Peptides against a protein of PDB entry 5A53. Designs and how they scored, part 102

Target 1, 230 residues: chain A of PDB entry 5A53
Amino acid sequence: LVENVKQALFIPGQSCNKNLHDIMVDLSALKKPDMKRFNRKNDIHPFEDMSPLEFFSEKNDCSLMVLMTSSKKRKNNMTFIRTFGYKIYDMIELMVADNFKLLSDFKKLTFTVGLKPMFTFQGAAFDTHPVYKQIKSLFLDFFRGESTDLQDVAGLQHVISMTIQGDFQDGEPLPNVLFRVYKLKSYKSDQGGKRLPRIELVEIGPRLDFKIGRIHTPSPDMVTEAHKKP

## One batch from the design tools (peptide; made by RFdiffusion4, then SolubleMPNN)

Design b2_p13_3_s2 (from b2_p13_3, 5 letters changed)
Fold by OpenDDE base, seed 4:
Structure b2_p13_3_s2 (fold): chain B 230 residues (1-230), chain A 13 residues (1-13)
Amino acid sequence: as target 1 above (230 residues)
Amino acid sequence: SEEDELIVRSKPL
C-alpha cells in the first residue's frame, strides 16, 4: 500500500508576526494543494507540551506541521514537526535570518501547483551529521508529494537547493542551512545549426537562511516502526 | 533509492 500524500498544517503561534506570516504564506504555497493554514494564533509551546500538536495532527489528518513563533531568543522561528500515528516523531526549530526574501522580491513566474520539486543538498554533513540528516529527511519528506513511478522529467519545474553555510568542526555551532528555490526555464539554443535544449535555473523564492535551534528526535523503536516497508 | 531511506511513514503499517 502506497501511503497517501502527507498533508502539512501551518500554525501561527501566539508570537507570530507579519514577517512570519508572509514567510508562512510563501513556503506553504510550495506545498499546495497538500497544505492547510490556520488563520488564528494558537498558544503552543512544543518543547514544553507536545499534546496540542498531536491533537492538531489527528484532528486535521496532517502528519506535517509548521509552528510559526518569534521571540528575542528565537526570532522568526519555524518549528517543523512530523508525526507517526499522530504522535510526535521529530521536531526541529529553524529560525529564518533577517536577510530573507519573499516571492514578491523575485520576478513573478507562472508555475503549476502540485508539481514535486527536485532537491539538491550541498555539504557532506547532510549524509554524516545527525542534525543535517534529520533536516535532509524532513525536507525530502515534506515536499515528497505523490509517489509518481515516472518522475516524468517533463514534469520537473522546481529545484529546491539546501546548502550548509561553510565548514564546521565538532563542538562548533552548526552552520545555517541556505534554502533556495529555483524554476527550470527551458530555452531553445541554436548552436551551429543544432538546436540544443538549454535549461537555466531562475531563483523564484522564497530565500531563507535557517539557523538551527532545538531538536526532538524519535525513540529507536519509533524509528524502526516508521521505516517499516510493506 | 537513498531518498527512500530518508522518508518515514506517517502511520503504522
Scores: peptide ipSAE 0.505, ipTM 0.907, DockQ to the pose 0.871
Fold by OpenDDE base, seed 5:
Structure b2_p13_3_s2 (fold): chain B 230 residues (1-230), chain A 13 residues (1-13)
Amino acid sequence: as target 1 above (230 residues)
Amino acid sequence: SEEDELIVRSKPL
């Protein structure tokens, strides 16, 4: 049984501000058509009580959720949540640094809604470190879209790049993850009468630097069940 | 694929 495309629910928290709203709009645009947004603020504290998120997951049939909150300690915080059987599977706080750029800060390029992005991950820790492995898993899962066999070059419109900002040692604070979105732009270069296809990456936004916050990890049993293949 | 190993189900089988 192929599982249906995971739906995302974007939830403004009580402390959601204009910047977070704008970030929410732009990031959620990349998840269309498989996205819902709440227009009302909801008082949710996921690391204190997860029950409201489980309720929203089930009620909206959304296994992906993003809670938008901001405080002095956790400014511009995007809590990414996944559910398994409408129960919390994992959570991670990703705080957007103040240097963010919105889609409006870039040249507006038309893109087809519903095309799966290609991901690139820069940094060995995405494969070895448990927190960065969770981030890699989360974003791959979040933007997976429809399983099209034809990820032909013709269907690839955009690349999402995730980079660990520098090296780190054990016991050091985890570096930020640099989130970048590029559109593939095909150019015909006329070099000497030969039309060579040139592909360029054009940044389209949003541009987000994620500071890692609190994490909730699933139980080993839930991991086993969630990875079970038919 | 390595990507497929990182994908989790949203519902039990």
Scores: peptide ipSAE 0.511, ipTM 0.908, DockQ to the pose 0.860
Fold by OpenDDE base, seed 1:
Structure b2_p13_3_s2 (fold): chain B 230 residues (1-230), chain A 13 residues (1-13)
Amino acid sequence: as target 1 above (230 residues)
Amino acid sequence: SEEDELIVRSKPL
C-alpha cells in the first residue's frame, strides 16, 4: 500500500501577526498543491491540549499541520505537527528569527508547482542528535511529494538547504537551523565557443533562521507502528 | 533509501 501524498494544514493561532501570516503564505506556497490554510484565527495551545489539532487532522484529512503563534517568550513560533491515525505523533516549535526574508525580497523566478525539492543537510548532529534527527525527518516528510520512482534529475527544480548554525557541546543551547531555498538555474555558458551546460543555485526564499523550542515525541509503540512497511 | 527510513506513515497498515 503506497500512501497518498501527505496534506498540510496551515493554522493561524489567536496570536498570529502580519509577519507570521506572510511567512505562512510563502512557506505554504512550497507545499502546493498539497496544502490547505485557514483564513480565521484559532485559539489552540498544543502543549496544553492536543485534542483540537487531532480534530482538525481528521476533519481535513491532513497528517501535517503548522500552527502560527507569537508571544514574548515564543516570538514568530511555527509549531510543526505530524499525526498518525489522526493522533499526535510528534510536535516541534521552530521560532523564526527577525532577520527573515520573504519571497518578495528575492528576484521572482517562475517555478513549476508540485515538483519535489532536493534536501541538503549540513551538520553531523542531523544524523546523531535526537532533536536534529526529528527536524530532518519532519522536513523530508513534509516535502516528500508524490513517490515517483522517476525523480528524474531532469525534474529537479528546487534545493532546500538546512544548516545547523555552528558547533555545540552537550548541555549547551541548541544552535539555530538555517533554512534556505534555491532554484536550479540551467543556462548555456559560452566558454571558448563551446556551449557547456551550466547550473547555478539561485536563492528564491523564504529565508528562515529557526530557533528550536518545545518538543513532543511519540511513544515507542507509535514509533513501531509508524515505521511498519508493507 | 536511508531517507525512506526517516519517513513515517500517516495511517496504520
Scores: peptide ipSAE 0.505, ipTM 0.907, DockQ to the pose 0.876
Fold by OpenDDE base, seed 2:
Structure b2_p13_3_s2 (fold): chain B 230 residues (1-230), chain A 13 residues (1-13)
Amino acid sequence: as target 1 above (230 residues)
Amino acid sequence: SEEDELIVRSKPL
């Protein structure tokens, strides 16, 4: 049984600013058509009270949520939330660094809405470290899209690259995750009368460097339930 | 795939 495509709800928090709004618009464009955005600010503090998010999850049938908030302590903060049975499964704060680039900063390329991106993860910690494993899980889940049996290479349009910025040791601050989006562009090169297909990766944006903030992890029981296969 | 193990359901069975 393939579960329906997870819907994402983007929620401007009370402290949502123009930059966060623009980031929200651009990131959510990658989740189309499986995305809703609120136009109004909502006063939600998910690490203090999760109940409003659970309510929104159920009311909107969205198992993915992104809360956009900004403060001096947590500037450009995107809280990514997943729900299981409309209850909070996990949360992670990902703060966008000031060096972000919007889609408007790149050459606009037409893309087909609804195509599943290919992910690439750079950094061993994505497989070993619990926080980066959660990030990997989150983004794979967030952009999973429709389960197509054949990832027909012909349908591959986007590559999302996630890179851990540098090495770190135990007890050190967790390095940022570099989020990059590329479009595969096919060129026909004419070399000696043979048209060789050339594939190039063109960055399309947004470009986001995520600083990791607070995390909520599911209970072991909820993990077990969420991983049950029919 | 290892990636499939990272995917969680949104609803109970």
Scores: peptide ipSAE 0.518, ipTM 0.911, DockQ to the pose 0.875; fails the geometry check

Design b2_p13_3_s3 (from b2_p13_3, 4 letters changed)
Fold by OpenDDE base, seed 1:
Structure b2_p13_3_s3 (fold): chain B 230 residues (1-230), chain A 13 residues (1-13)
Amino acid sequence: as target 1 above (230 residues)
Amino acid sequence: SEEEELIVRSKPL
């Protein structure tokens, strides 16, 4: 049983501002066509009451959700939520730093909608530390797209790079995750009359530095059920 | 793949 492509729902919270709206528009554009977004603000506090998110997950058939909120304590906060059977599986707060760049800040490059990005992860903690493992899992799941056995390298258009900003020790604050989006641009280089295929990475945005906030993790039983393979 | 093991189901089997 192959699951259908996971649908994402983008939700403006009551405290959603213009910057978060613009970030939401740009990030959601990378999830097209498998994306819905609300135009109205919704008063949702997921770490206090999860029931409104479970209701929206079921009503919209979306197992991925992103809540956009901002406060003095949690500025430019993107809460990423996954559901299993329309129940909350996990949540993570990722706060966008003020140095963000939008798609409009980069040279507009046309891209095909619906192509699966390739991911690159920089930092050993993505494979060892529970929080960074959750982030890695979340983003791989969020942008998985259609399961085509043809990872046709010829269809590769985008690279999403996620980097842990520096080293850290136990008990130190978790470093930010640097989110970068590149387009693969093929050039025919004329080197001495030989047209060699040259591939360049061109940053297309958005550029987001994520500060890690609060986390909700699934029960061991829910992990076991969600990892069952047919 | 090792990456596919990080992806969870959205619904029970």
Scores: peptide ipSAE 0.536, ipTM 0.925, DockQ to the pose 0.883
Fold by OpenDDE base, seed 5:
Structure b2_p13_3_s3 (fold): chain B 230 residues (1-230), chain A 13 residues (1-13)
Amino acid sequence: as target 1 above (230 residues)
Amino acid sequence: SEEEELIVRSKPL
């Protein structure tokens, strides 16, 4: 049995500001139609009490949540939450650096809503390091969309690129993750009367550099249950 | 696929 497409709930926290709201709108646009946004601020502190998020997960039937908060210590913080059976599975704080770009900062390109993005991951740590594995898992899960047998090239319009910003050693601060969104632009180049198909990647936004914050990881038992296949 | 192995269920079986 294939699960239905995971729904995402975007939650403005009490400290949500205009920039975070704009980021929320733009990131959630990539998750359409499988997203909800709250218009009201909610006082939620997920690393102190997870119960309000579990309640929202169940009440809204959303197994994906993004809490938008900002403080001096955690500026432009997007807390990504996943639930399993409406219980917290994992959480990660991803703080958006001030150099972010919104969809409005790019040339407006029309895109079809609901098409699954292709992901690209740059950095070996996405396959080896627990935190980057969690980030990879999270974003793949978040944007999985409908299970289409044919990822027909004809249906591919978006590429989401996630890059670890530089190398790091054990004990060093974890590098930022560079989040980039591209549209595949197909055009015919006329070279000497031969129409060659050409594909270009055009950045469409948002552009987000994520600083990694606090993390909650599931219990081994919850991991085992969440990975069970029918 | 390796990517599918990273995807978790949202609900118990």
Scores: peptide ipSAE 0.539, ipTM 0.927, DockQ to the pose 0.886
Fold by OpenDDE base, seed 3:
Structure b2_p13_3_s3 (fold): chain B 230 residues (1-230), chain A 13 residues (1-13)
Amino acid sequence: as target 1 above (230 residues)
Amino acid sequence: SEEEELIVRSKPL
């Protein structure tokens, strides 16, 4: 049984501002066509009560959710939520640093909607540290898209790069994750009368530096059920 | 693949 493409729901919280709205629009554009956005603010506090998110997951048939909130303590906060059977599986707060860039800050490039991005992860902790493993899992799951058998190189359009900002030791604050989006651009170089194919990566945005906040992890039983293969 | 192990189901079997 092939599971359907996971749908994402973007939810502006009560404290959502213009900057967070713009970030929401730009990040959600990468999830088209498998994305819904609410136009109204919703008063949701997922670390106090998860029941409103479970209700929205079921009612909208969305197993991915992103809550947009901002406070003095948690500025530009994107809470990423996954559900299993419309129950909360995991949550992570990723706060966008003030140095963010929107799609409007980059040269507009045409792209096909719905193509699966290639991911690159930089930092050993993505494979060893539980929090960074969750982030890796989350982003791979979030942007997985339709399982096309022909991952033909011809269909590769976007690269999403995720980098851990520097080294850290046990007990130290977790470094930020640098989120970057590139488009593969094909050029014909005219070198000495021979047109050689050249591929370049061009940054297209958004550019986001994520500070890690609060985390909710699934129960061992939910992990076992969610990893069952037919 | 290692990537397939990181992907979770959204619904029970």
Scores: peptide ipSAE 0.548, ipTM 0.928, DockQ to the pose 0.849
Fold by OpenDDE base, seed 4:
Formats: sequence, structure tokens, C-alpha cells
Structure b2_p13_3_s3 (fold): chain B 230 residues (1-230), chain A 13 residues (1-13)
Amino acid sequence: as target 1 above (230 residues)
Amino acid sequence: SEEEELIVRSKPL
């Protein structure tokens, strides 16, 4: 039995501003049709009390949530939450740097809604470091879409690139994660009478640099249960 | 696949 496509709920926090709203709209557009957005602000502090998020997960049948908050200490903060059995599995704060670009900052390109993106990860720490492994897991899970046996190469429209910004040592602050979205553009090149297919990547946005904040990790028992395969 | 190992269930079996 393949699990149904995970639904995402985007929640404006009490401190949500125009910039965070615009980021929410653009990022959530990549999750269509498998997303919901709240239109009103909600006073939620997930690292103080998780119960409101568990309630929203169950009530909306959404195992993915994104809380949009901003403060002086945690500016442009996107808290990504996953649930298991409508209980909190993990959480991570990803703060968007001020250099962000919206979809409106790029040339408008039409794309088919609901196609699964291809991911690329740059940086060895995505495979070795617990925090970056959680980020890799989160984004792969968030954008998984329908389980199709054959991702027909003909259906590949988007590439999401995630890059760790530089090297770091133990005890140093964790580098930002650079989030980039590209569309595959097919060209026919005429070289010496042979038409060769050429594919180019065109950035379509949003462009987000994520600073890592607070993290909640699941219990070993929840990890075991969540990784059980039928 | 290594990617499939990183994906968790949202509900118990």
C-alpha cells in the first residue's frame, strides 16, 4: 500500500508580514494541488506548545505544515513541521535571508501543476550531518508528490537545487542552505545538419537562502514506526 | 534507493 500524497498546510503566524506572505504564496505554489493556506493569522509558538499544530494536522488531514513568523531574533522564519499519526515528528526553523527573490522577479514561465520536481543536493554534509540530513529528508518528503513507478523523463519540468553555503567545522555555526528552482527548457540545436536536443536550466524562483534555527527531532520509537514498510 | 530511506510515513501501518 502506497501512502497518499502528503498535504501541506501553510499557516501565517501572528507576526507574519507582507514579505513572508509573498514567500508563502510563491513556495506554496510549487506544492499545488496538494496544499492549503490559512488566510488569517494564528498565534502559534511550536517550540513552547506543539498541541495547536497537532490539532491543525488532524483537522485538515495535513502531515506537512509551514508556520510563517518574524521577530528581531528570528526574521522571516519558516518553521517546517512533519507529523506522524497527527503527532509532531520533527520541526526545523529556516529563516529566509533578505536577498530573497519572488516568482515575479523572474521571467514568467508556464509549468504544469502537480509534476514532481527533481532534487539536487550540493554538499557532503547532506549525507553525513544530522541537521542537513533532516533538511534533505524534509524537502524530498515535502515535494515527493504521487508515487509514480516511471518518472517519464518527458514529465520532468522542474529541478530544485539545495546547496550548503561553504564548508564548516565542528562547533561552528551551520552554513545557510541555498534554495533554487529551475525549469528545464528544451532546444533544438542545428550543428552541422544534425539537430541535437539541448536542455537548459532556467531559474524561475523563488530564490531563498535559509539560515538554520531551532530543531525538534523525533524519539527513537517514532523513527522506528515512521520507517516501517509494509 | 537512498532517497526512499529518507522519506517517512505520515501514519502508522
Scores: peptide ipSAE 0.541, ipTM 0.926, DockQ to the pose 0.866

Design b2_p13_3_s4 (from b2_p13_3, 5 letters changed)
Fold by OpenDDE base, seed 3:
Structure b2_p13_3_s4 (fold): chain B 230 residues (1-230), chain A 13 residues (1-13)
Amino acid sequence: as target 1 above (230 residues)
Amino acid sequence: SEDDDLIVKSKPL
Protein backbone atom coordinates (compact mmCIF):
# COMPACT_ATOMS: atom_id res chain seq x y z
CA LEU B 1 0.00 0.00 0.00
CA VAL B 2 1.66 3.26 -1.10
CA GLU B 3 1.08 5.64 1.81
CA ASN B 4 -0.77 8.54 0.22
CA VAL B 5 1.60 11.10 1.78
CA LYS B 6 0.03 14.56 1.68
CA GLN B 7 2.04 16.98 -0.47
CA ALA B 8 2.58 20.58 0.66
CA LEU B 9 2.73 23.68 -1.58
CA PHE B 10 4.41 26.85 -0.24
CA ILE B 11 3.16 30.02 -1.95
CA PRO B 12 4.74 33.49 -1.58
CA GLY B 13 1.96 36.10 -1.60
CA GLN B 14 2.34 39.54 -3.18
CA SER B 15 3.46 41.02 0.18
CA CYS B 16 6.04 38.26 0.87
CA ASN B 17 9.34 39.75 2.16
CA LYS B 18 12.86 38.37 2.84
CA ASN B 19 12.03 37.28 6.42
CA LEU B 20 8.94 35.34 5.29
CA HIS B 21 10.92 33.80 2.43
CA ASP B 22 13.61 32.62 4.89
CA ILE B 23 10.93 31.23 7.28
CA MET B 24 9.25 29.48 4.32
CA VAL B 25 12.55 27.86 3.24
CA ASP B 26 13.34 26.65 6.77
CA LEU B 27 9.85 25.33 7.62
CA SER B 28 9.48 23.63 4.21
CA ALA B 29 12.81 21.82 4.75
CA LEU B 30 11.02 19.76 7.46
CA LYS B 31 8.46 18.62 4.84
CA LYS B 32 11.03 17.39 2.26
CA PRO B 33 10.67 15.42 0.00
CA ASP B 34 6.85 15.97 0.07
CA MET B 35 7.04 19.71 -0.63
CA LYS B 36 6.80 22.14 -3.56
CA ARG B 37 7.62 25.88 -3.49
CA PHE B 38 6.63 28.65 -5.86
CA ASN B 39 9.35 31.20 -6.64
CA ARG B 40 6.96 33.78 -8.09
CA LYS B 41 4.76 35.95 -5.87
CA ASN B 42 1.03 35.34 -6.33
CA ASP B 43 -1.69 37.88 -5.49
CA ILE B 44 -3.97 35.64 -3.38
CA HIS B 45 -6.47 36.75 -0.72
CA PRO B 46 -7.84 33.42 0.63
CA PHE B 47 -10.50 34.96 2.93
CA GLU B 48 -11.92 36.96 -0.03
CA ASP B 49 -11.61 34.35 -2.82
CA MET B 50 -10.57 30.72 -2.24
CA SER B 51 -10.80 29.67 -5.93
CA PRO B 52 -7.08 30.34 -6.78
CA LEU B 53 -6.04 28.00 -3.92
CA GLU B 54 -8.41 25.24 -5.12
CA PHE B 55 -6.89 25.65 -8.61
CA PHE B 56 -3.33 25.36 -7.20
CA SER B 57 -4.32 22.32 -5.07
CA GLU B 58 -5.63 20.46 -8.13
CA LYS B 59 -2.89 21.52 -10.63
CA ASN B 60 -0.03 20.66 -8.22
CA ASP B 61 -1.71 17.64 -6.53
CA CYS B 62 -1.21 19.26 -3.10
CA SER B 63 -3.74 18.84 -0.26
CA LEU B 64 -1.66 21.13 2.01
CA MET B 65 -0.81 24.77 1.22
CA VAL B 66 0.95 27.61 3.06
CA LEU B 67 0.48 31.20 1.86
CA MET B 68 3.16 33.72 2.97
CA THR B 69 1.87 37.32 3.37
CA SER B 70 2.72 40.39 5.48
CA SER B 71 0.87 43.60 6.34
CA LYS B 72 0.75 46.11 9.23
CA LYS B 73 -2.29 44.26 10.69
CA ARG B 74 -1.05 40.71 9.86
CA LYS B 75 2.77 40.78 10.01
CA ASN B 76 4.66 37.59 9.00
CA ASN B 77 1.38 35.76 8.29
CA MET B 78 1.43 32.07 7.34
CA THR B 79 -2.03 30.97 6.15
CA PHE B 80 -2.24 27.18 6.44
CA ILE B 81 -4.80 25.62 4.07
CA ARG B 82 -6.02 22.03 3.80
CA THR B 83 -8.06 20.71 0.87
CA PHE B 84 -10.23 17.63 0.42
CA GLY B 85 -10.95 16.58 -3.17
CA TYR B 86 -9.13 19.82 -4.17
CA LYS B 87 -11.82 21.87 -2.32
CA ILE B 88 -10.98 24.05 0.70
CA TYR B 89 -11.45 22.04 3.91
CA ASP B 90 -10.06 24.51 6.48
CA MET B 91 -7.77 27.54 6.82
CA ILE B 92 -5.91 29.21 9.70
CA GLU B 93 -3.73 32.33 9.88
CA LEU B 94 -0.60 31.89 12.05
CA MET B 95 1.47 35.08 12.36
CA VAL B 96 5.17 34.59 13.23
CA ALA B 97 6.37 36.88 16.05
CA ASP B 98 9.52 39.01 15.47
CA ASN B 99 11.60 36.87 17.91
CA PHE B 100 11.84 34.00 15.36
CA LYS B 101 15.06 32.02 14.82
CA LEU B 102 16.16 30.43 11.52
CA LEU B 103 18.09 27.17 11.01
CA SER B 104 21.24 29.32 10.53
CA ASP B 105 20.87 30.53 14.16
CA PHE B 106 21.45 26.95 15.42
CA LYS B 107 24.29 24.43 15.16
CA LYS B 108 24.02 22.75 11.75
CA LEU B 109 23.09 19.10 12.25
CA THR B 110 22.59 16.51 9.52
CA PHE B 111 19.31 14.57 9.48
CA THR B 112 17.70 11.95 7.23
CA VAL B 113 15.13 13.45 4.85
CA GLY B 114 11.61 11.98 5.00
CA LEU B 115 11.60 10.71 8.62
CA LYS B 116 8.37 11.57 10.45
CA PRO B 117 8.70 13.73 13.59
CA MET B 118 7.29 12.88 17.00
CA PHE B 119 4.97 15.56 18.41
CA THR B 120 4.54 16.87 21.94
CA PHE B 121 1.65 19.19 22.85
CA GLN B 122 1.69 21.28 26.05
CA GLY B 123 -1.63 22.82 27.14
CA ALA B 124 -5.01 21.23 27.90
CA ALA B 125 -6.71 23.44 25.27
CA PHE B 126 -5.13 21.31 22.48
CA ASP B 127 -7.68 18.62 23.43
CA THR B 128 -10.67 20.82 24.46
CA HIS B 129 -10.70 24.18 22.62
CA PRO B 130 -11.86 24.06 18.94
CA VAL B 131 -9.13 26.41 17.59
CA TYR B 132 -6.27 24.59 19.34
CA LYS B 133 -7.78 21.22 18.32
CA GLN B 134 -7.66 22.45 14.70
CA ILE B 135 -4.00 23.55 15.13
CA LYS B 136 -3.10 20.14 16.63
CA SER B 137 -4.90 18.32 13.80
CA LEU B 138 -3.28 20.56 11.14
CA PHE B 139 0.32 20.06 12.34
CA LEU B 140 -0.10 16.30 12.85
CA ASP B 141 -1.61 16.05 9.35
CA PHE B 142 1.04 18.35 7.82
CA PHE B 143 4.14 16.49 9.11
CA ARG B 144 3.03 12.90 9.92
CA GLY B 145 0.32 12.19 7.39
CA GLU B 146 -2.50 9.73 8.17
CA SER B 147 -0.56 6.51 8.97
CA THR B 148 2.28 5.88 11.40
CA ASP B 149 3.76 2.39 11.67
CA LEU B 150 6.14 0.93 14.28
CA GLN B 151 9.01 1.39 11.77
CA ASP B 152 8.59 5.18 12.12
CA VAL B 153 9.55 4.83 15.83
CA ALA B 154 12.81 3.03 14.92
CA GLY B 155 13.71 6.00 12.69
CA LEU B 156 12.78 8.69 15.27
CA GLN B 157 15.16 11.66 14.92
CA HIS B 158 12.96 14.77 15.37
CA VAL B 159 10.63 16.09 18.05
CA ILE B 160 8.27 18.97 17.28
CA SER B 161 7.08 20.68 20.47
CA MET B 162 3.96 22.87 20.44
CA THR B 163 3.14 24.86 23.61
CA ILE B 164 0.23 27.19 24.38
CA GLN B 165 1.82 30.32 25.90
CA GLY B 166 0.03 30.61 29.26
CA ASP B 167 -3.50 30.12 30.58
CA PHE B 168 -6.60 31.92 29.28
CA GLN B 169 -10.30 32.25 30.10
CA ASP B 170 -13.32 32.25 27.81
CA GLY B 171 -13.57 35.53 25.85
CA GLU B 172 -9.84 36.37 26.30
CA PRO B 173 -7.44 36.65 23.34
CA LEU B 174 -6.02 33.24 22.43
CA PRO B 175 -2.40 32.78 23.62
CA ASN B 176 0.37 32.21 21.09
CA VAL B 177 1.54 28.72 20.11
CA LEU B 178 5.28 28.18 20.64
CA PHE B 179 6.72 25.98 17.87
CA ARG B 180 10.09 24.29 18.60
CA VAL B 181 12.04 21.61 16.71
CA TYR B 182 14.54 19.27 18.38
CA LYS B 183 16.85 16.53 17.15
CA LEU B 184 17.37 13.42 19.26
CA LYS B 185 21.11 13.01 19.76
CA SER B 186 22.54 9.80 21.19
CA TYR B 187 25.68 10.07 23.32
CA LYS B 188 27.82 7.37 24.85
CA SER B 189 28.48 8.55 28.40
CA ASP B 190 31.76 7.20 29.74
CA GLN B 191 30.86 6.97 33.44
CA GLY B 192 33.20 4.66 35.37
CA GLY B 193 34.07 2.42 32.39
CA LYS B 194 30.38 1.66 31.60
CA ARG B 195 29.23 3.31 28.37
CA LEU B 196 25.60 4.17 29.11
CA PRO B 197 23.52 5.41 26.15
CA ARG B 198 22.31 8.98 26.82
CA ILE B 199 19.72 10.72 24.65
CA GLU B 200 19.62 14.53 24.52
CA LEU B 201 17.26 16.94 22.79
CA VAL B 202 19.11 19.55 20.72
CA GLU B 203 17.13 22.47 19.30
CA ILE B 204 17.72 22.68 15.52
CA GLY B 205 15.14 25.30 14.48
CA PRO B 206 13.27 27.02 13.15
CA ARG B 207 11.93 28.66 16.35
CA LEU B 208 8.51 30.22 15.71
CA ASP B 209 5.96 31.85 18.04
CA PHE B 210 2.57 31.79 16.28
CA LYS B 211 -0.11 34.42 16.92
CA ILE B 212 -3.52 33.05 15.88
CA GLY B 213 -5.45 35.04 13.23
CA ARG B 214 -8.53 34.32 11.09
CA ILE B 215 -9.97 30.81 10.76
CA HIS B 216 -12.13 29.05 8.19
CA THR B 217 -13.80 25.89 9.55
CA PRO B 218 -15.02 23.05 7.31
CA SER B 219 -18.69 22.55 6.50
CA PRO B 220 -20.38 19.65 8.38
CA ASP B 221 -20.77 17.84 5.03
CA MET B 222 -17.03 18.05 4.28
CA VAL B 223 -16.20 16.83 7.83
CA THR B 224 -18.40 13.76 7.27
CA GLU B 225 -16.88 13.11 3.82
CA ALA B 226 -13.25 13.57 4.99
CA HIS B 227 -13.77 11.10 7.90
CA LYS B 228 -15.12 8.42 5.55
CA LYS B 229 -12.10 6.16 5.37
CA PRO B 230 -11.99 4.62 1.92
CA SER A 1 24.13 18.51 -2.34
CA GLU A 2 22.27 20.90 -4.60
CA ASP A 3 18.89 21.42 -2.99
CA ASP A 4 16.74 20.26 -5.90
CA ASP A 5 14.40 23.17 -5.49
CA LEU A 6 11.60 21.61 -7.50
CA ILE A 7 10.65 25.10 -8.62
CA VAL A 8 7.10 24.58 -9.69
CA LYS A 9 6.75 27.50 -12.09
CA SER A 10 3.51 29.16 -11.07
CA LYS A 11 1.58 29.05 -14.30
CA PRO A 12 -0.20 32.38 -14.39
CA LEU A 13 -3.95 32.12 -14.29
Scores: peptide ipSAE 0.022, ipTM 0.602, DockQ to the pose 0.030
Fold by OpenDDE base, seed 4:
Structure b2_p13_3_s4 (fold): chain B 230 residues (1-230), chain A 13 residues (1-13)
Amino acid sequence: as target 1 above (230 residues)
Amino acid sequence: SEDDDLIVKSKPL
């Protein structure tokens, strides 16, 4: 089965700065070869008018988009957008905290382009809370495309870890999501003449702590249509 | 990889 891998478009907004550009470059590198980036800033306000994003989805054949904006209220904001039939399905604002690390902050390691990452999710709310369920769905969709039941273990080189930063109660602000990327390293340990396979996780970046912003959820009708397998 | 600005030519109306 040839997976229809979802294509991503990275869009610098009018308020995009150097830090957001660097974050965009590093995060988009994980989506290669299934990624496009714009070089020019675009004046897009997706929570006011979604029509420019629907236009971009259709013209670039991209069902995934990331808009890079920054303001005093929404600093280092990455708006993640999904489309279905080139119409907006859902949106979420994820603001990158100032403690971010770029790929250049880690030991440079070689990797094969196009290998699918394994995901790990830490926090019960990823399975129960609507917002964290949307985040889980989004990131799985962003990096895996169509769900295959068979994970090719032979091609496993990366792990993406997503952690909810602490517990929360009803009415409290939603905790940040900690985004981490690891490379698997296989070592042969010789212990007492028995070679035991050892796997180590080495962080490779980027390191991003996401503060949750505004959310757009799909209509019940769009959910039903998007879950119909053709 | 050259960043393909495919849409820079077509402003949304």
Scores: peptide ipSAE 0.010, ipTM 0.552, DockQ to the pose 0.031
Fold by OpenDDE base, seed 5:
Structure b2_p13_3_s4 (fold): chain B 230 residues (1-230), chain A 13 residues (1-13)
Amino acid sequence: as target 1 above (230 residues)
Amino acid sequence: SEDDDLIVKSKPL
């Protein structure tokens, strides 16, 4: 069963600024062709009223949404939303730190649209801590693309790396998640007449450090329903 | 060339 590729909708909120717009453009480029963007700002407060997002999910046939907002308390905030049956499944606020880099800050490397990225997760908490488990699940769902059974090594062009920024103890603020995108560059090195295949990772952007904000977790019933659909 | 960003017009709320 080829699972239908989850479509993403990028929504500029009322407080969306130029930086968030640029981040939205660059991050959404990694989701092409399975991405839609709104041009108009929408006044949406997902932690106060989720109904506008459920409406947008249904009307645009998008099970993934990203709301772009910015305030003094929540600067450069990307709210990632997943829906199940057009109802809110989960939400997480990921605030982009000011040290972000756009695709324009890197050497423009042509990439093939529609290639599935490989993910790497660094930090044990991605497998143990509920918040980081949600982040891992979210990003895997967001960029999973077509499940071609052939992990055609020939089709591996991109690596998305997600790293928890340092260790933390219980009761401490959750460390940022470092989002990095690399292109695999294969080159033949001529070392002494032996053509050895070399693979290099070249950062292509965007570079985003995510500060974790508010979270909405799915109900146990929705978890059970979401896992029942093959 | 503005890439044909699949710009879905926001449906009005």
Scores: peptide ipSAE 0.021, ipTM 0.602, DockQ to the pose 0.030
Fold by OpenDDE base, seed 2:
Structure b2_p13_3_s4 (fold): chain B 230 residues (1-230), chain A 13 residues (1-13)
Amino acid sequence: as target 1 above (230 residues)
Amino acid sequence: SEDDDLIVKSKPL
């Protein structure tokens, strides 16, 4: 079953600022061609009323949404939303730390649109802790693209690295998730008359440190329905 | 244009 590529909708909230707009542009570029972006601000408060997001999901045929908001309490907040049957499945607030880097901060490298990124996850909590499991699931789902069985490593251009920033104990604030994007650069090195293939990872951006905010988890019933193969 | 601006002016009925 080739799951259809999930479409993403990027929504600027009323409190969307220039920095969030720039982050939105850069992050959404990684989701091309499977992305829509609104230019107009929408007054959406997803943890108070989800109905506008469900409406947008249905009207735009987007099962992924990202709401861009900023406040004193939740600065540079990206609310990631998933829908199933145009109903809210889950939500997570990921606040971008001020140390972010845009694509413009890196050497511009040409990339082929629509290529699947390889993911790397650093931190055991991505497999054990419910919140980090949700983040892992979300990002894999967000960037999964077309299920090409072609693990053609030759087609692999991008690596997305997600790292939990340090250790934590129960009851402590959850460490940030470090989001990094690399391009595989293949080049031939001339060493002693032998051309050795060399692969380097070049950071291409954006560079985002995500602080975890509020979370909405799916009901067990919605999990069951979402996992039903048609 | 990938910019499909839908403005929610009111709660979807």
Scores: peptide ipSAE 0.025, ipTM 0.625, DockQ to the pose 0.032

